# Designs tried in a protein design run: peptides against a protein of PDB entry 1EMU. Part 123

Target 1, 132 residues: chain A of PDB entry 1EMU
Amino acid sequence: PPYLKWAESLHSLLDDQDGISLFRTFLKQEGCADLLDFWFACTGFRKLEPCDSNEEKRLKLARAIYRKYILDNNGIVSRQTKPATKSFIKGCIMKQLIDPAMFDQAQTEIQATMEENTYPSFLKSDIYLEYT

## One batch from the design tools (peptide; made by RFdiffusion4, then SolubleMPNN)

Design b2_p28_5_s1 (from b2_p28_5, 11 letters changed)
Fold by OpenDDE base, seed 1:
Structure b2_p28_5_s1 (fold): chain B 132 residues (1-132), chain A 28 residues (1-28)
Amino acid sequence: as target 1 above (132 residues)
Amino acid sequence: DEEEEEKEEEELLEKLIQEVLDEIKEKE
């Protein structure tokens, strides 16, 4: 069943609607749902192919992601991303160089945070165990 | 004005995330 795959890979968990729902509920209880939201935001952003017609939209989205998760020094995403990574993103925003991959390093760092902390804890949580 | 900007950013982010989730749903 799918819940067994969730225990084998974070990727499997994040590729399943029910898994995502349960994991997000868990993260909200832990006060760190922003980790998951940021991860999905980065995924969505990278899928947007740059062109003249969506340049403004992509810039607005990049700015939104930056302001909500990176610029907020009190936020969990900001605390779990390296200063150099945050500085790079800031530079992209300031220079208006909005490459689809501009959040890749930050997403990788947040993914590592989830892999090392929240994901293992989720698999030990009542939410997951009661689902099984 | 700043509040309106924050609302717009929130809406953009919500839509972006929802698009990813919808894609996952469609693949299931």
Scores: peptide ipSAE 0.683, ipTM 0.925, DockQ to the pose 0.727
Fold by OpenDDE base, seed 4:
Structure b2_p28_5_s1 (fold): chain B 132 residues (1-132), chain A 28 residues (1-28)
Amino acid sequence: as target 1 above (132 residues)
Amino acid sequence: DEEEEEKEEEELLEKLIQEVLDEIKEKE
């Protein structure tokens, strides 16, 4: 069953709507749902094909992601990303050089945070165990 | 103004995340 795959890899969990729903509920209880939301935002952003018609929209999205998750010093995403990574993102925004991969390093760092902390805890949570 | 810009950015971000989730739902 799918829930067994969730225990084998975070990737499997994040590729299943039921898994995502349960994990997000758990993260909200832990006060760190922004980790997951940021991860999905980065995924969505990378999928956008840059072109003349969506240049302004992509810039606005990049700014939105930056302002909500990176610029907020009290946010968990900001605390779990390296200063050099945040500086790079800031530079892209300021220079308006919006590459689809500009958030890749930050996403990797947040994914590692989930792998090391919240994901293992989720697998031990009542939310997951009662689902199994 | 700045408040209007921030509101627009927030809405765009919410839509972006929802699009990813919708794609996952469609894939299943």
Scores: peptide ipSAE 0.683, ipTM 0.925, DockQ to the pose 0.871
Fold by OpenDDE base, seed 3:
Structure b2_p28_5_s1 (fold): chain B 132 residues (1-132), chain A 28 residues (1-28)
Amino acid sequence: as target 1 above (132 residues)
Amino acid sequence: DEEEEEKEEEELLEKLIQEVLDEIKEKE
């Protein structure tokens, strides 16, 4: 069943509607839901192909992601991203150089955080175990 | 106005995330 695949790979968990729902519920209880939301935001942002018609939208989204997760000093995403990474993102926004990959490094760092901390904890949580 | 701007950005983010989730749902 799918829940067994979730235990083998974070990727499998994040590619499953039910897995995402349970994991997000767990993260909310741990005060870490922003990790997952940021990860999905980065994924969604990267999928937006630059063109004349969506330039404004992409800039707004980049700013939104930056302000919500990177600039928030009290946020878990900010605490789990390296200063150089945050500085790079800020630079991109200030220079209006909005490349689809501008959040890739930050997403990688947050993914590593989940892999090392929240994902293993989720697999040991009552939420996951009761589901199985 | 700052509160309204923050709300708008929140809505943009929610929509962006929802689009990704919708794609995952469609694959299933």
Scores: peptide ipSAE 0.687, ipTM 0.925, DockQ to the pose 0.710
Fold by OpenDDE base, seed 2:
Structure b2_p28_5_s1 (fold): chain B 132 residues (1-132), chain A 28 residues (1-28)
Amino acid sequence: as target 1 above (132 residues)
Amino acid sequence: DEEEEEKEEEELLEKLIQEVLDEIKEKE
């Protein structure tokens, strides 16, 4: 069953709508749902191929991601990303150089945070265990 | 308006994330 795959890898969990739903519920209770939302935002952003018609949209999205997750020093995402990574993102925004991969390093760091902390905790949570 | 801009950005983010989730749902 899918729930067994969720325990094998975070990737499997994040590729299943039911797994995502349960994991997000858990993260919300832990006050760190932004980790997951940011991860998905980065994934979605990277998929947007630059073109004349979506230039404004991509810039707005980049700013939105930056302001919501990176700029907030009290936020969980900001606390779990390295200063150099945040500085790079800020630079991209300021220069309006919006590469599809501009959030890749930040996403990697947040993914590592989930792998090392929240994901293992989720597998020990009542939410997951009662589902199985 | 700054508040309006923030609201628009939030909506854009929500749509972006939802698109990813929808793709996951479609693959299942």
Scores: peptide ipSAE 0.687, ipTM 0.926, DockQ to the pose 0.779

Design b2_p28_5_s2 (from b2_p28_5, 12 letters changed)
Fold by OpenDDE base, seed 4:
Structure b2_p28_5_s2 (fold): chain B 132 residues (1-132), chain A 28 residues (1-28)
Amino acid sequence: as target 1 above (132 residues)
Amino acid sequence: DEEKEEKEEEELLEELIQEVLEEIKEKE
């Protein structure tokens, strides 16, 4: 069953609608939902193919992600991303050089945070265990 | 207007995330 695959890898969990829903519920209770939201935002952003017609939209989205998660010093995403990574993103925003991969390093760091902390805790949570 | 800008950015983010989730749903 799918819930067993979720325990094998975070990737499997994040590729399943039900898994995502349960995990997000858990993260909200832990005050860490921004980790997952940021991860999905980065994924969505990378999928947007640059073109003349969506240049302004992509810039706005990049600014939105930056302001919401990176610039907020009190946010968990900001605390779990390295200064050099945040500086790079800021530079891209300021220079308006918006590459689809500009958030990849930050996403990797947040994914590592989930792998090491919240994901293992989720597998031990009542939310997950009640589902199984 | 900072409040307006913040609201617009939040909406953009929500739409972006929903697009990803919808794509995952469609692949199941």
Scores: peptide ipSAE 0.660, ipTM 0.920, DockQ to the pose 0.739
Fold by OpenDDE base, seed 5:
Structure b2_p28_5_s2 (fold): chain B 132 residues (1-132), chain A 28 residues (1-28)
Amino acid sequence: as target 1 above (132 residues)
Amino acid sequence: DEEKEEKEEEELLEELIQEVLEEIKEKE
């Protein structure tokens, strides 16, 4: 069953609507929902192919992600990303060099945070165990 | 207007995330 696959890998959990819903609920209780939202935002952003018609939209989205998650020093995403990574993103925004992969390193770091902390805790949570 | 800009950015983010989730839903 799917819930067993969720315990085998975070990838399996994040590729399942029910898994995502339960995990997000857990993260909200822990005050860490921004980790997951940021991860999905990065995924969505990378899928946007640059073209003349969406240049402004892509810039706005990049600025939005930066302002909400990176610039907020009190936020969980900011606390779990390295200064050099945040500095790189800031540089891209300031120079308006909006490559689809500009958030890849930050996404990797946040994914590692989830893998090492919140994901294992989720598998021990009442939310997950009651579902099984 | 800073408030309007913030609201627009929030809406853009919500739409972006929703698109990803919709794709996951469609694959199931």
Scores: peptide ipSAE 0.666, ipTM 0.921, DockQ to the pose 0.775
Fold by OpenDDE base, seed 2:
Structure b2_p28_5_s2 (fold): chain B 132 residues (1-132), chain A 28 residues (1-28)
Amino acid sequence: as target 1 above (132 residues)
Amino acid sequence: DEEKEEKEEEELLEELIQEVLEEIKEKE
């Protein structure tokens, strides 16, 4: 069953709508839902190919991600990303150089945070265990 | 208007995330 695959890898969990739903519920209870939302935002952003018709939208999205998750020093995403990574993102925004991969390093760091902390905790949570 | 801008950004983010989730759903 899918829940067994969720325990084998975070990738499997994040590729399943039911797994995502349960994991997000858990993260919300822990005050860490932004980790997952940011991760998905980065994934979605990277998929947007630059073109004349979506240039404004991509810039707005980049700014939105930056302001919500990176700029907030009290936010969990900001606390779990390296200063150099955040500085790079800020630079891209300021220069309006919006590469699809501009959030890749930040996403990697947040993914590592989930792998090392919240994902293992989720597998020990009542939410997951009661589902199984 | 800053408040309007923030609201628009929030909506854009929500749409972006929902697109990703919808793609995951469609692949299942």
Scores: peptide ipSAE 0.667, ipTM 0.922, DockQ to the pose 0.770
Fold by OpenDDE base, seed 1:
Structure b2_p28_5_s2 (fold): chain B 132 residues (1-132), chain A 28 residues (1-28)
Amino acid sequence: as target 1 above (132 residues)
Amino acid sequence: DEEKEEKEEEELLEELIQEVLEEIKEKE
C-alpha cells in the first residue's frame, strides 16, 4: 500500500495526495508547515517557463516567496536556510533577475531539513501510525 | 496598501501550490 512507500522515501510521500495531507497536518501541529508550503512553492515556481507575457507574474511570485519565507527572520524557513542562500535570493529580487532555478538551493536545504528531522518524526507520529 | 500587497502575495502563493497539488492528483 502507498503508506509503505511513504516510509521508504520522502519523495514518495510528497508525490501522494493522502501522504501530503497527513504530513502537512503533522507539520502544522509541530509549527513547521511552512517547510512544506515553501517546498511546493519552489516546485511550482520552477515549472513556470519565463516569457515576456508572464514576467510580471513571475516577479510577483518570486517577491511573494521571498517576503513570506526568506525575509521573515523569525520563520522556520529562514532559520533553516543558509545566509548565503538567502542573500542570493535577495539579490535576484533586487536585480529583477528571476531565473526559474533561483530557489533551488533554498529548496534543497529545506528538503534536507525535512529529511533529517520532520520526516522521520512523522513516521513515528500517531498520525502516520494510526493510518497504517 | 501594504495589506493589499500581502493579500495578493498570499493568493498568488496559494494558487501556485494548488497547481502543484492538482498535478499530483491528476497523475494518481
Scores: peptide ipSAE 0.660, ipTM 0.920, DockQ to the pose 0.741

Design b2_p28_5_s3 (from b2_p28_5, 14 letters changed)
Fold by OpenDDE base, seed 4:
Structure b2_p28_5_s3 (fold): chain B 132 residues (1-132), chain A 28 residues (1-28)
Amino acid sequence: as target 1 above (132 residues)
Amino acid sequence: SSSKEEEEEEKLLEELIESVLKEIEEKE
């Protein structure tokens, strides 16, 4: 069953609607749902192919992601990303050079945070165990 | 206004995340 695959890898969990729903519920209880939302935002942003018609929208989205998750020093995402990574993102926005991969390093760092902390805790949580 | 701009950005982010989740749903 799918819940067994969720225990094998975070990737399997994040590729399943039921898994995502349960994990997000857990993260909300832990006060760190922004980790997951940021991860999905980065994934979505990378999928947007740059072109003249969506340049303004992509810039607005990049600014939105930056302001909500990176710029907020009290946020969990900001606390779990390296200063150099945040500085790079800021630089891209200031220069208006919006590459699809500009959030890749930040996403990797947030993914590592989930892998090391919240994901293992989720697999030991009542939410997951009662589902199985 | 700043509040209006923030509201627009929040909406754009929400739509972006929802689009990813929708793709996952369609792939299942």
Scores: peptide ipSAE 0.630, ipTM 0.908, DockQ to the pose 0.783
Fold by OpenDDE base, seed 1:
Structure b2_p28_5_s3 (fold): chain B 132 residues (1-132), chain A 28 residues (1-28)
Amino acid sequence: as target 1 above (132 residues)
Amino acid sequence: SSSKEEEEEEKLLEELIESVLKEIEEKE
């Protein structure tokens, strides 16, 4: 069953809507749902192919992601991303150089945070165990 | 205003995330 695959890898969990739903519920209880939301935001952003017609939209989205998750020093995403990574993103925003991969490093760092902390905890949670 | 801008950005983010989730659903 899918829940067994979720225990094998975070990727499997994040590629399943039921898994995502349960994991997000868990993260909300832990006060760190922003980790997941940021991860998906980065994924979505990277998929947007740059062109003249969507340049403004991509810039707005990049700014939105930056302002919500990176600039907020009290946010968990900001606390779990390295200063150099945040500075790079800021630089991209200021220079208006919006590459699809500009959030890749930050996403990697947040993914690592989930892999090492929240994901293992989720697999030990009542939410997951009761589902099995 | 900053409040309106923030609201618009929040909306954009929500739509972006929803699009990813929609793609996952379509693949299932």
Scores: peptide ipSAE 0.630, ipTM 0.908, DockQ to the pose 0.751
Fold by OpenDDE base, seed 3:
Structure b2_p28_5_s3 (fold): chain B 132 residues (1-132), chain A 28 residues (1-28)
Amino acid sequence: as target 1 above (132 residues)
Amino acid sequence: SSSKEEEEEEKLLEELIESVLKEIEEKE
């Protein structure tokens, strides 16, 4: 069953609607839902093909991601991303150089955070265990 | 940032995340 695959890899969990829902619920209870939301935001952003028609939108999205997750020094994402990574993102936004991959490093760092902390905890949580 | 700007950014982020989740759903 899918829940067994969720225990095998975070990737499997994040590629399953039910798994995502349960994991997000867990993260909300832990005050760490922003980790997941940021991860998905980065994924979505990278998928946007740069073109003249969406240039402004992509910039706004980049700014939105930056302001919500990176700029907030008290936020979990900010605390779990390296200063150099955050500085790079800021630089991209200030220079309006909005490459689809500009959040890749930050996403990697947040993914590592989830892999090392929240994901294992989720697998031990009542939310997951009661689902199984 | 103004309150309205923050609301717009929040909306954009919400839509972005929803788009990813929708793609995942479509793959299932």
Scores: peptide ipSAE 0.635, ipTM 0.911, DockQ to the pose 0.669
Fold by OpenDDE base, seed 2:
Structure b2_p28_5_s3 (fold): chain B 132 residues (1-132), chain A 28 residues (1-28)
Amino acid sequence: as target 1 above (132 residues)
Amino acid sequence: SSSKEEEEEEKLLEELIESVLKEIEEKE
């Protein structure tokens, strides 16, 4: 069943609507839901092919992601991303050089945070265990 | 205004995440 695949890899969990829903519920209880939202935002942003018609939208989205998750020093995403990574993103925003891959390093760091902390905890949580 | 800008950015982020989740749902 799908819930067994969720225990095998975070990738399997994040590729399943039911898994995502349960994991997000768990993260909200832990005050870490922004980790997941940021991860999905980065994924969505990378898929946007740059062109003249979506240039303004992509810039607004990049600024939105930066302001909500990176700039907030009290946020979990900001605390779990390296200063050099945040500085690079800031530079892209300031220079208006919005490459689809500009959040890749930050996404990698947040994914590592989930792998090392919240994902293992989720598999031990009542939310997951009661579902199985 | 700053308030309008924040609201627009929040909406854009929500739509972006929803688009990813929709793609996952379509693959199931």
Scores: peptide ipSAE 0.632, ipTM 0.909, DockQ to the pose 0.776

Design b2_p28_5_s4 (from b2_p28_5, 12 letters changed)
Fold by OpenDDE base, seed 1:
Structure b2_p28_5_s4 (fold): chain B 132 residues (1-132), chain A 28 residues (1-28)
Amino acid sequence: as target 1 above (132 residues)
Amino acid sequence: SMKEEEEEEEKLLEELIESVIKEIEEKE
C-alpha cells in the first residue's frame, strides 16, 4: 500500500496527495507547515516558463515567496536556509533577474531539513501510525 | 496598500501550491 512507500522515500510521500495531506497536518501541529508549502511553491515556480507575457506574474510570485518565507527572519524557512542562499534570492529580486531555478538551492536546503528532522518524526507520529 | 499587496501575494502563493498538488495523481 502507498503508506509503505511513504516510509521508504520522502519523494514518494510528496508524490501522493493523501501522503501530502497527512504530512501537512503533522507539520501544522509542529508549527512548521511552511517548510512543505515553501517546497511546493519552489516546485511550482520552477515549472513556470518565462516569457514576455508572464514576466510580471513571475516577478510577483518571486516577491511573494521571498517576502513570506525568506524575508521573515522569525520563520522556520528563513531559519533553515543559509544566509548566502537568502542573499542570492534577494539579489535576484532586486535586479529583477527571475530565473526559474532561482529558488533551487533554498528548496534543496529545506528538503534536507525535512529529510533530517520532520520526515522521520512524521513516520513515528500517531497520525501516520494510526493510518497504517 | 501594503495590506492589499500582502493579500495578493498570499493568494498567488496559495494558488501556486494548490496547482502543483492538484497535478499530483491521487493514489489509492
Scores: peptide ipSAE 0.640, ipTM 0.899, DockQ to the pose 0.604
Fold by OpenDDE base, seed 4:
Structure b2_p28_5_s4 (fold): chain B 132 residues (1-132), chain A 28 residues (1-28)
Amino acid sequence: as target 1 above (132 residues)
Amino acid sequence: SMKEEEEEEEKLLEELIESVIKEIEEKE
């Protein structure tokens, strides 16, 4: 069953709507749902192909992601991303150089945080164990 | 206004995240 695959890799968990739902519920209880939301935001942003017609929208989205998750020093995403990574993102926005991959390093760092902390905790949680 | 811009940004983020999750659902 799918829940066994969830225990094998975070990727499998995040590629399943039921897994995402349970994991997000767990993260909300832990006060760190922004980790997952940011991860999906980065994925979605990278999928947007740059063109003349969506340039303004992509810039607005990049600014939104930056302001929501990176700029707030008290936010969990900000605390779990390196200063150099945050500075790079800020630089891209200030220069209006909005490459689809501009959040890749930040996403990698947040993914590592989840894999090392919240994901293992989720697999030990009542919400997951009771589901199995 | 600043408030209106923040609301727009929040809406854009929600739509983006929902779009990604929806694509996962469509593949299943």
Scores: peptide ipSAE 0.640, ipTM 0.901, DockQ to the pose 0.792
Fold by OpenDDE base, seed 3:
Structure b2_p28_5_s4 (fold): chain B 132 residues (1-132), chain A 28 residues (1-28)
Amino acid sequence: as target 1 above (132 residues)
Amino acid sequence: SMKEEEEEEEKLLEELIESVIKEIEEKE
């Protein structure tokens, strides 16, 4: 069943709507749902191909992601990303150089955080175990 | 206002995240 695949890799968990739902519920209880939301935001942003018609929208989205997750020093995403990574993102925003991959390093760091902490904890949680 | 801007940004983020999850749902 799918829940067994979830235990094999975080990727499998995040490629399943039921897995995502349960994991997000768990993260909310832990006060760190922003990790997952940021991860998906980065994925979604990277998929937006630059063109003349969406330049303003992409900039606005980049600003939104930056302001919500990176700029907020009290946020878990900000606390789990490297200063150099945050500075790079800030630079992109200020210079309006909005490359689709501008959040890739931050996403990688947040993914590592989930891999090392919240994902293993989820697999030991009542939410996951009761589902199985 | 700043409040309105924050609300707009929140809406954009929600839509972006939902779009990614929706694509997963559509593949299933």
Scores: peptide ipSAE 0.642, ipTM 0.902, DockQ to the pose 0.746
Fold by OpenDDE base, seed 5:
Structure b2_p28_5_s4 (fold): chain B 132 residues (1-132), chain A 28 residues (1-28)
Amino acid sequence: as target 1 above (132 residues)
Amino acid sequence: SMKEEEEEEEKLLEELIESVIKEIEEKE
């Protein structure tokens, strides 16, 4: 069953809408849902193909991601991303150099955080165990 | 205004995240 695959890898969990829903609920209870939201935001942003017609939208989205998750020093995403990574993103925003991959390193770092902490905790949580 | 800009950014983020999740396969 799918819930067993969720325990095999974070990738499997995040490739299942039911898994995502449960995991996000867990993260919200832990006060760290921003980790997952940021991860999906980065994925969505990278999928946007740059063109003249969506340049303004891409810039707005990049700024939104930066302001919500990176700029907030008290936020969990900011605390779990390296200063050099955050400064790079800031530089891209300031220079308006909005490459689809500009959040890749930050996404990698947040993914590592989830892999090492919240994902294992989720598999030990009541919400997951009661679902199984 | 600044408030309106923040609201727009929040909406854009929500739509972006929802679009990604919507395209993910639902598994039983």
Scores: peptide ipSAE 0.642, ipTM 0.900, DockQ to the pose 0.600; fails the geometry check

Design b2_p28_6_s1 (from b2_p28_6, 16 letters changed)
Fold by OpenDDE base, seed 2:
Structure b2_p28_6_s1 (fold): chain B 132 residues (1-132), chain A 28 residues (1-28)
Amino acid sequence: as target 1 above (132 residues)
Amino acid sequence: SSEARDKTSEEIIEKLLKEYEEEEEKEK
C-alpha cells in the first residue's frame, strides 16, 4: 500500500495526495506547516515559464513568497534558511530579476530540515501509525 | 506521480497570490 512507500522516502510521501494531506495535518499540529507550504510554493514558482504573459504573475508570486516566508524573521522558514540564501532572494526581489531558480537553494534547505526533523517525527506520529 | 505535487503547488500559489493582491489593495 502507498503508506509503506511514504516511510521509504519523503519523495514518495510528497507524490501522494493522501500522504501530503496527512503530513500537512501533522505539521500544522507541530506549528510548522509553513515548511511544506513553502516547499510547494517554490515548486510551483519554478514551473512558471518566463514570458510576457506570466511576467506580472511571476513577480507577484515571488514577492508573495518572499514576504510571507523569508521576510518574517519569526517564521520557521526564515529560521531554517541561511542568511546568504535569504540575502540572495532579497536581492532578486529588489532588482526585479525573477529567475525560475531563485528559490531553489531555499527550497533545498527547507527540504533538508523536513528530512532531518519533521519527516522522521511524522513516521512516529499517531496520525501516521493510526492510518497504517 | 507528480499529479499530487502539481495540484498542491497550484493551490498554494493561488492562495499566495490572493493574499498578496489583498495586501496591495489595502496599501492603496
Scores: peptide ipSAE 0.721, ipTM 0.942, DockQ to the pose 0.861
Fold by OpenDDE base, seed 3:
Order: sequence, then structure tokens, then C-alpha cells
Structure b2_p28_6_s1 (fold): chain B 132 residues (1-132), chain A 28 residues (1-28)
Amino acid sequence: as target 1 above (132 residues)
Amino acid sequence: SSEARDKTSEEIIEKLLKEYEEEEEKEK
């Protein structure tokens, strides 16, 4: 069953709608749902191909991600991303150089945080165990 | 599936854009 694959990798968990829902519920209880939301925001942003018709949308989205997750120094995403990474993102926003990969490093760092902390905890949680 | 990931990503993006536009309006 799919839940067995969820225990094998975070990637498998995030490829399953039920897995995403359960994991997000768990993260909300832990006060760190922003980790997952940011991860998905980055994924969605990268999928938007640069073109004339998407320029305004991509800029707004980049600014939205930056303001919500990076600029907030008290946020968990900001606390789990390196200063150099945040500085790079800020630079891209200020210069309006909105490359599809501009959040890749931050996404990698947040993914590592999840894999090292919240993902293992999820597999030990009542939410996951009751589902199995 | 990639579809699940795509769906979730799209939902998050839509919410973020909406929130951003609301903030822009307040800044005027």
C-alpha cells in the first residue's frame, strides 16, 4: 500500500495526495506547516515558464513567497534557511531578476529540515500510525 | 503522482497571489 512507500522516502509521501494531507495536518499540529507550504510554493513557482505573458504573475509570486516566508525573521522557514540564501533571494527580488531557480537553494534547505526532523517524527506520529 | 504535487502547488500559489494583491491594495 502507498503508506509503506511514504515510510521509504519523503519524495513518495509528497507524491501522494493522502500523504500530503496527513503530513500537512501533522505539521500544523507542530506549528510548522509553513515548511511544507513553502516547499510547494517553490515547486509551483519553478514550473512557471518565463515569458511575456507571465512576467507580472511571476514577479508577484516571487515577492509573495519572499514576504511571507523569507522576510519574516520570526517564521520557521526564515529560521531554517541560511542567511546567504535569504540574501540571494532578496537580491533577486530587488533587482527583479526572477529566475525559475531562484528559490531552489532555499527549497533544498527546507527539504533537508523536513527530512531530518519533521518527516521522521511524522512516521512515529499517531496520525500516521493510525492510518496504517 | 505528479498530479497530486501539481495540484497542491497550484493551490498554494493561488493563495499567495491573492494575499499579495490584498496587501498591495492596502499599501496604496
Scores: peptide ipSAE 0.720, ipTM 0.942, DockQ to the pose 0.813; fails the geometry check
Fold by OpenDDE base, seed 5:
Structure b2_p28_6_s1 (fold): chain B 132 residues (1-132), chain A 28 residues (1-28)
Amino acid sequence: as target 1 above (132 residues)
Amino acid sequence: SSEARDKTSEEIIEKLLKEYEEEEEKEK
């Protein structure tokens, strides 16, 4: 069953709509849903290929991600990303150099945080165990 | 499959853009 695959890897969990929903609910209870939302935002951003028709959209989205998750020093995403990574993102925003990969390092760091902390905790949580 | 991942990403992006545009309008 799918829930067994979720325990094998975070990748499998995030490829399943039910898995995503349960994991996000768990993270929200833990006050760290922004980790997952940021991760998905980065994924979506990277999929937007640069072209004349979506330049404004990409710039706005980059600014939105930056302001919501990186600029807020009290936010969990900001606390779990390295200063150099945040500085790089800030630089891209200020210079309006909006490369599809500009959030890749930050996404990697947040993914590592989830792998090391929230994902293992989720597998031990009542919400997951009761689902199985 | 990546279908669920793609759908979730799209939903989050749409919300972020909407929030940003609303904030931008308030700042004018």
Scores: peptide ipSAE 0.721, ipTM 0.942, DockQ to the pose 0.831
Fold by OpenDDE base, seed 4:
Formats: C-alpha cells, sequence, structure tokens
Structure b2_p28_6_s1 (fold): chain B 132 residues (1-132), chain A 28 residues (1-28)
C-alpha cells in the first residue's frame, strides 16, 4: 500500500495526495507547516517558465515567497536557510532578476531539514501510525 | 504521483499570490 512507500522516501510521500495531507497536518501540529508550504511554493515557482505572459505573475510570486518565508526572521524557513542563501534571494528580488532556479538552494536546504527532522518524526507519529 | 505534487504546488502558489495582493492593497 502507498503508506509503505511513504516510509521508504520523502519523495514518495510528497507524490501522494493523502501523504501530503497527513504530513502537512503533522507539521502544522508541530508549528512548522511553512517548511512544506515553502517547498511546494518553490516547486511551483520553478515550473513557471519565463515568458511575457508570466512576467508579472512570476515577479509577484517571487516577492510573495521572499516576504513570507525568507524575510520573516522569526519563521522556521528563515531559521533553516543559510544567510548566504537568503542574501542571494534578496539580491534577485532587489535586482528583479527572477530566474526559475533562484529558490533552488533554499528549497534544497529546507528539504534537508525535513529529511533529517520532521519526516522521520512523522513516521513515528500517531497520525502516520494510525493511518497504517 | 506528480499530479498530486503539481496540484498542491498550484494551490500553495494561488494562496501566496492572493495574500500578496491583499497586502499590496493594504499598503496603498
Amino acid sequence: as target 1 above (132 residues)
Amino acid sequence: SSEARDKTSEEIIEKLLKEYEEEEEKEK
């Protein structure tokens, strides 16, 4: 069953709608749902290919991600991303150089945080165990 | 599946954009 695959990799968990929902619920209880939301925001952002019709949307989205997760010094995403990474993102925003990959490093760092901490904890949580 | 991931990403993006636009309006 799918829940067994979830225990094999975070990738498998995030490829399943039920897995995503349960994991997000768990993260919300832990006060760190922003980790997952940021991860998905980055994924969605990278998928938006630069073109004339997407320019305004991409700029707004980049600013939205930056202001909500990077600029918020009290946020878990900000705390789990390196200063150099945040500085790079800020530079992109200020220069309006909105490359599809501008959040890749931050996403990688947040993914590592989930892999090392929240994902293993989720697999030991009542939410996951009761689902199995 | 990738469809679930894509759907979730789209939902998150839409919420972020909405929040951003609302904040812009308040700043005017």
Scores: peptide ipSAE 0.720, ipTM 0.942, DockQ to the pose 0.821

